# Designs tried in a protein design run: peptides against a protein of PDB entry 3ESW. Part 255

Target 1, 322 residues: chain A of PDB entry 3ESW
Amino acid sequence: NNIDFDSIAKMLLIKYKDFILSKFKKAAPVENIRFQNLVHTNQFAQGVLGQSQHLCTVYDNPSWHSIVLETLDLDLIYKNVDKEFAKDGHAEGENIYTDYLVKELLRYFKQDFFKWCNKPDCNHCGQNTSENMTPLGSQGPNGEESKFNCGTVEIYKCNRCGNITRFPRYNDPIKLLETRKGRCGEWCNLFTLILKSFGLDVRYVWNREDHVWCEYFSNFLNRWVHVDSCEQSFDQPYIYSINWNKKMSYCIAFGKDGVVDVSKRYILQNELPRDQIKEEDLKFLCQFITKRLRYSLNDDEIYQLACRDEQEQIELIRGKTQ

## One batch from the design tools (peptide; made by RFdiffusion4, then SolubleMPNN)

Design b2_p29_1_s1 (from b2_p29_1, 15 letters changed)
Fold by OpenDDE base, seed 3:
Structure b2_p29_1_s1 (fold): chain B 322 residues (1-322), chain A 29 residues (1-29)
Amino acid sequence: as target 1 above (322 residues)
Amino acid sequence: LLKEALEKVKKLKGFVNEELEKMVKEALK
């Protein structure tokens, strides 16, 4: 009897879809209790929840997308993308165009648009005077700075003129379109919004050891791709652990459709103790938040996202980017 | 038998995870 493997496979995929969809039903009372207890008793869990409440939704703002697109030199960007796509992209199909776009956005952002600010320039002495700046500490925002989601202002004194220069750490990405300077936080914040403004699937990756970057879902590569605006880096998840020899414990990705522990993608060596939360509780937390973020989605959307999640988990376990 | 079934599932789905493998094993019993 020739086993009809095709029929069996099709039947199994139907059952699998139903099984997956069953996981995304409303949380049981026991899961809600577990979640509440976890976020009330574990500071790391509370932090992840707090970040998810902001990072999973803040960049899905159509008005901000419009402002971004109006601010960027789209003609230059698309000219460069089209030029690179015309060389090699046609052979790989249309889906690769978005990879070229992200690569150009990385170039444009770092080279043409945004500036690294370790220390601000002196407001009195002008450009390229940051070497003359001495840190005096940090303080709260003033009334004007507070309008732009500023939590901290770094204070600097110019060694040349003696004047004080304020470096507000703005969290408003629209204000960052004006200021066009910052550190990894400001870079990642605005760049995440920029990528979102092009309609891309983007996650914000938080590292506990004071770094942040993005992930972009490449339709061409059919996976999440590391994107670091500070480094002009595309698909180089190893740069932190290997190139920088950075010690890390947690990398958490925050997107509109989920929260994912992506530590295995980036922590390749020099792993710090993961002692902030039990692994099972972190897994539960991320899944629970993800489930909540998907409550309004239809069955097909849930299933497609779940398939993507399962593929990502396979990649993370195998240590192989497919 | 299992290998062939998993290959067919992989062809249709694009991947095989532990759950799919379990389901295939159960269906072949």
Scores: peptide ipSAE 0.305, ipTM 0.884, DockQ to the pose 0.929
Fold by OpenDDE base, seed 2:
Structure b2_p29_1_s1 (fold): chain B 322 residues (1-322), chain A 29 residues (1-29)
Amino acid sequence: as target 1 above (322 residues)
Amino acid sequence: LLKEALEKVKKLKGFVNEELEKMVKEALK
């Protein structure tokens, strides 16, 4: 009896689709209770939830996308992308063009558009005066700074002229298009919006050990790709653990379609204790939030995203990004 | 039998996870 493996496989894939869709149905009462108990009893879980409520949705603003596209030198960007694509991209097909775009956006953002600000320049003495700046501490925003989602203002005194310079830590990415300076937070915030403005699938990655970066989904590579605007880094998830010898415990990715523990992609060595939450509870939390983010999607969208999730989990287990 | 079934599933789906493997094992019983 020749077993028709093709028919069996097709039948199994139907059953698998139904099984996946069943997982994304409305949460059972027991899951809701578990979720509520977890976020009320575990501070890390509460933090992840709070981050998800902001980061998963804030960048899906069409008005912001328009402002970004109007602000960037699109002619320069596309000229450079076309130039690099013309060298070797044609052989790899059209899907690689987006990888070239992201690489150019990394270049453009770091080299032409945005600045690292360890200390601000003196507002009185002008450019290249940051060396003369002494930190006095941090304070709350004033009335003007508060208009731009500012939580903290760093205060600096100029050693030369004695004047005070304020460095507001704006969380409004539209304000960052004007100020064009910051640290990893401002860089990642604005760069996430920039990538989103080009219609890309983007996640914001939060590292517990005080760093943040992006991931974008490459259709060419068919996976999530590490993107760090501060480092002008593309597909180099190892830079933190290996190059920086950074110790890390958690990396959590936040996107419109889900929240994912991506620690295995970035924590290659020097792993810190993962003691903030039970692994099972973190997995449950991320899945539960992801499920909620997908409630409005149709069955085909849910299934496609679930297939992407499963492929990513296989990648993360196999360590294929090495 | 299991290997061949898993290969067919992998060809159609692009991957095999633990759930698919479990389903294949159950279907071959």
Scores: peptide ipSAE 0.308, ipTM 0.886, DockQ to the pose 0.808
Fold by OpenDDE base, seed 1:
Structure b2_p29_1_s1 (fold): chain B 322 residues (1-322), chain A 29 residues (1-29)
Amino acid sequence: as target 1 above (322 residues)
Amino acid sequence: LLKEALEKVKKLKGFVNEELEKMVKEALK
């Protein structure tokens, strides 16, 4: 009897779809209790939840997207994308074009648009005076700075003129379109919004050891791609562990469709103790938040996202960027 | 039989995870 493997495979895929969809049903009472207990008793879990409540949704703002697109030199960006696309002679269509777009946005952002700021220039002495600036500490925002979601202001004294210069750490990405300067936090915050404004699937990656970056879902590569605006880096997840020899414990990705522990992508050596939460509890937490973020989606959307999740998990286990 | 079934599932789905492998094994029993 010739076993119809195609029929068997099709039947199994139907059963698999049903199985996957069953995982995304409304949380059982026991899961809700476990979640509440976890976020109440574990500070790291509470932190992840708090970050998810902001980072998963804040960038899905159509008004912000419009402001971004109006602020960027779109003509220059697309001209450069078209030029690089044409140079490589690719016929792969729109999917690969988006990878070129992200690469150009990285270039444009670092080279033409945004500036790294270790210390501000002196407001009195003008440009290229940051070397003369001595940190005095940090304070709360004033009334003007508070309008732009500023939690901290770094205070600097000029060694030359003695005047005080304020460096507000703005969390409002629209204000960052004006100031065009910052450190990894400001860079990643605004760049995440920029990528979102082009309609891309983007995650904000938080590293516990004081760095942040993005991931972009490439339709061409059919995977999440590391994107660091500070480094003008595309698909180089190894740069932290290998190039910087950075010690790390946790990397958590926050997107509109889920929260994912991506530590295995970035922590390749010099792993710090993962002692902030039990691995099972972290897995549960990320899955639970992801499930909540997907409650309004239809079965087909849930299934497509779940397939993406499973592919990513296979990648993370194998340690192979496919 | 298992190998051929897994290859067909992989061809249709693009991947095989542990759950799909379990389901294939169960269907071939």
Scores: peptide ipSAE 0.294, ipTM 0.877, DockQ to the pose 0.918
Fold by OpenDDE base, seed 5:
Structure b2_p29_1_s1 (fold): chain B 322 residues (1-322), chain A 29 residues (1-29)
Amino acid sequence: as target 1 above (322 residues)
Amino acid sequence: LLKEALEKVKKLKGFVNEELEKMVKEALK
């Protein structure tokens, strides 16, 4: 009797869907207790929770998306994307267009739109005066700076004119559309919003060792893709560990649909001790937050996202065996 | 039998994880 493997496979996939959906049901009382105890007793867990409460939802603002799209030179961007897509994109399928868009946004953002700020220019002396600036320390925001979610202001004195220049570290990405300058934090913050404004699936990646970047879900590549606006980097997750020889312990990705430990994608060598939390507790924490973020989704959405999660986990495991 | 079943699941789903592999093994018993 020819075993109908197709029928068996279809039946198994139904059972698998039910199994997956069962994991995303309302948390059991024991899971809630474990979660509360973990975030109350572990500072790293509390930090991850705090970051998730902001980063997972803040960029899902339609008004901000409109402001971004009105601020960017969309004609230039799409002209460049269309030009690159017309060369080879049609042969690879329409989904590759979005990869070209992200690559152009990286170019546009770094080359045409945003500026790296090690030190600010002197407000009195004008452009190209940052070399004359001496740091005096940091202060709290003034009343105006406080309107734009500013936690810290760096203070600089000009060695030439003696005037003080303030460099507020704004966390409001709409203010960053005006100021158009910053460091990795401001770059990643605004660039995350930019990508979200194009309707893309984006995660904010926090590295414990004072760096931040994005991930974009490529429909063409069918995976999460490393995106660093500071580096104009697309699909180069190795740059930190290999090129920079950076030592790292944790990389956590924050998106609207979940929180994921992506350390395995980026920490390829020189791993620092992962001593901030037990691995099982970190896994539980990320899963629990992800479950909460997906609570309002329907069964099909939950299932599709869970399949994406499983594909990513397979990718992250295989990458260590190569 | 297991290999063929896993190939069919992989074709339909695009991947096979540990849970799917376990389910296939259990279904073939």
Scores: peptide ipSAE 0.309, ipTM 0.881, DockQ to the pose 0.770

Design b2_p29_1_s2 (from b2_p29_1, 10 letters changed)
Fold by OpenDDE base, seed 3:
Structure b2_p29_1_s2 (fold): chain B 322 residues (1-322), chain A 29 residues (1-29)
Amino acid sequence: as target 1 above (322 residues)
Amino acid sequence: LLDKLLEKIKELKGFVTEELKKMAEEALK
């Protein structure tokens, strides 16, 4: 009797879909209690929740997307993308175009658009005067700075002219389109918005050890791809652990559709103790938040996202980017 | 039998999870 493997496989996939969907139903009372207890008793969990409330939704703003697209030199960007795509992209299919786009956006952002600001230039002496700046400390924002989600202002004194220069640490990415300078926080914040403005699936990755970057879901590669605007880096998750020899404990990705512990992608060596939360509780927390983020999605959307999540988990376990 | 079924699942879904493997094993019993 020729076993109809096709029919059995299809039946199993239907059952599997139902199984997956069952996991995304409204949380049981016991899960809600566990969640509440966790976020109230564990500071790290509270931090992850707090970040998720902002980072998972803030970049999904159509008005901001329009402002971004109006601000960028789209003609230059697409000219460069088309040029690179024309060389090799046709052989690989249309899905690779977005990879070329992200690579060009990385180039454009770092080379043409945004500036690294370790210290600000002196407001009086002008450009390329940051070497003359001495930090005096940090203070709260003034009335004007407060309009742009500024939590901290770094204060510098010019050694040449003696004037004070303020470096507000703006969290408003629209303000960053104007200022066009910052450190990893400002870079990642604005670049995340830029990628989102092109309709891409993007996550904000927070590292506990004071770095941040993005992940882009490549349809061509069919996986999440490391993207660091500061480094003009595409698909180089190893740069922190290997190249920088950075010690890290947690990397958490925040996206509109979920919160994911992506530490295994980036922490390849020099792992710091993961002592801020129990692994089981972190897993629960991320899953719980993810479930909540997907409550409004239909069954097909939930299943597709769940499949993507499963694939990612396989990749993270195998240590192989497929 | 299991391998053939898993291959077909992989063809249809693109990959096999541990849960799918378990379900496949159960279906062939």
Scores: peptide ipSAE 0.519, ipTM 0.956, DockQ to the pose 0.897
Fold by OpenDDE base, seed 4:
Structure b2_p29_1_s2 (fold): chain B 322 residues (1-322), chain A 29 residues (1-29)
Amino acid sequence: as target 1 above (322 residues)
Amino acid sequence: LLDKLLEKIKELKGFVTEELKKMAEEALK
């Protein structure tokens, strides 16, 4: 009896779709209770939830996207993208073009647009005076700084002129388009918005050990790609664990469609104790938040995203992060 | 039989999950 494997496979895939969709239905009361208890009792869980409430949605602002696109030198960017794309002999319309775009945006952002700020320059003495700056501590924002979602202002005194320079740590990415300086937080914040402004699927990755970066979903590579604006790095998830020999415990990715523990992508060695939450609880938390973020999506969208998630999980297990 | 079915699933979906594998095993019972 010739088993019709095609028919059976198609039937199984239909059943599987239904199975997957069933997981994304409204949370059962028991799940809600578990979630509430978890975020109430576990500080790490509360932190992840809090971050998700901001990071998963804040960058989906069309007004901000317009401002970004108006601020960037798009002519230069696309000129460079087109040049590199043509150089490698790719045909127009290939999905790989977006990878070239992201690579150019990394270059442009680091080299032409944004600056690293360990210490600010003295407002009085001018450029390249950061060496003369002594930290005095941090304080709350003033009335003007508070308009731009500033949580903390670092205060510096110039050893040369004695003047005080304020370095507000702005969380408003639109303000960062003006200031064009910061540390990893400001870099990642604005760069995440920049990538989103080009219509890309982007996640903000938070590392517990004081670093942040992005992931971009490459349609060409059909996976999430590590993107670090500070390092001008594309698809180098190993740089932290291997190159920096950084010790890390958690890397959590926040996107409009979900929250994902991506620690396995980045923590390749020197793993710190993951003692902030039970692994099962973290998995539950991320899934629960992800489920909530997808409540408004249709069945096909949910299924496609679920397939993407499954592929990512397979990738993370197999260690196939190039 | 399972391998052939999984191959076909992989052809259609692009990959096979553990859950799909279980479902395939059950379907061939």
Scores: peptide ipSAE 0.503, ipTM 0.954, DockQ to the pose 0.805
Fold by OpenDDE base, seed 2:
Structure b2_p29_1_s2 (fold): chain B 322 residues (1-322), chain A 29 residues (1-29)
Amino acid sequence: as target 1 above (322 residues)
Amino acid sequence: LLDKLLEKIKELKGFVTEELKKMAEEALK
């Protein structure tokens, strides 16, 4: 009796789809209670929830995307992408073009568009005067700065002229298109919006140990790819643990379709204690938030995303980031 | 039999999860 493995496999995949979809149905009362208890009793969980409420949705603004595309030198960007693609991209198919685009955006952003600001230049003395700036501390925003979602303003005094220079830490990425300077937070914030403006699937990665970066989903590589605008880094998740010898405990990715613990991708050595939340509770939390983010999606979209999640989890377990 | 079924699932889905493996094992019993 020749077992029809094709028919059995197809039947199993149908049943499996139903099983997956059942997990994304409205949360059971017990899950809601567990979630509420977790976010009310665990500060880390509350932080993850708070971050998700902002980061998972803020970049899905068509008006912002238009402003970004109008602000960037698209002619230069696409010229450079086309040039690099013409060298070796044709052999790999059209899907690799997006990888070249992201690489050029990394180059363009770091080299041509945005600046690192450890200390601001003196507003009175002009350019290249940051060496003369002494930090006086931080304060709240003034009335003008508050218009651009500013939580903190760093205050500096010029040692040469004695004038005060304000460095507002804007969270409005549209304001960052004007100011074109910042630290890892401003870099990642604006760069996340830039990538989103090109229609890419992008996640914002928050590291508990005071760094942030992006991931984008490469259709060519069929996985989430590490992208750090500060480092002009593409697909180098090891740079923090290996190159920087950084100690880390948590890396959480925030996207429109989900929240994912991506710590295993980036924490390759020097792991700090993961004592902020129980592992099971963190897994539950991320899944619960992800489920909520997908409530409006149809069954096929839910299943496709679930398959992507499953593939990512396999990748993270196998340590095959390369 | 299980290996052949899992291979076919892998062809259709691209990969096999632990849950799919369990379902496949149950289907062959």
Scores: peptide ipSAE 0.517, ipTM 0.956, DockQ to the pose 0.837
Fold by OpenDDE base, seed 5:
Structure b2_p29_1_s2 (fold): chain B 322 residues (1-322), chain A 29 residues (1-29)
Amino acid sequence: as target 1 above (322 residues)
Amino acid sequence: LLDKLLEKIKELKGFVTEELKKMAEEALK
């Protein structure tokens, strides 16, 4: 009996699609209870939920995208992308163009657009005076600073003139287009918005050990790609664990379509204790939030995203064996 | 038989999950 493997495989894939879709149906009462109990009893879970409520949706703002595109030197960016693409890209296909775009955006952002701010320059003495600045501490925002989603203001005194300079830690990425300076938080926040403004699939990655970066879904590579604007880094997830020898416990990715524990991609050595939540509860939490984020999607969209998730999980498992 | 089926699934889907493998095993029984 010539087994029609094609027919059987197609039938199995239909059944499998139904199985996958069944996982994204409305949560059962027991799952809702588990979720509510988890976020009320576990501080880490509450933190992940709180971050998801902001980071998963805040960057999906068409008005912000327009402002970004109007602010960037698009002529320069595309000129550089076209130049690099012309060297190597024609042989690899059209999808690689987006990788070149992201690489140029990394270059442009770090070299031409944004500035690292360890200490601010003195407002009175002018540029290149940060060396004269002494930290006095932090305080809440004033009335003007509060307009731009500012939670904390760092206060500095100039050793030369004695004047006070304020360094507001703005969370409004549109304000960051004006100020064009910050630390990893401001860099990642604005750069995430920049990538989103080009219509890319982007996730914000939060590391518990005080760093943040992005992931971009490359259609050319058919996977999530590490992107760090501070480091001008593309596809170098190892830089933290290996190059920096950083100790880490959790890396959580936040995107419009889901929340994913991506710790396995970045924590290659020197793993800190993962004692903030049970692994099973974290997995449940991320899946539950992801499910909620996908409630409005159609069956085909849900299935395609689920396939992407499955491929990512396979990738994350293989990466530990190398 | 299973290997051939899994190869066909890989051709159609691009990869095989453990659940899909389990379903394939059950379908050949």
Scores: peptide ipSAE 0.506, ipTM 0.954, DockQ to the pose 0.740

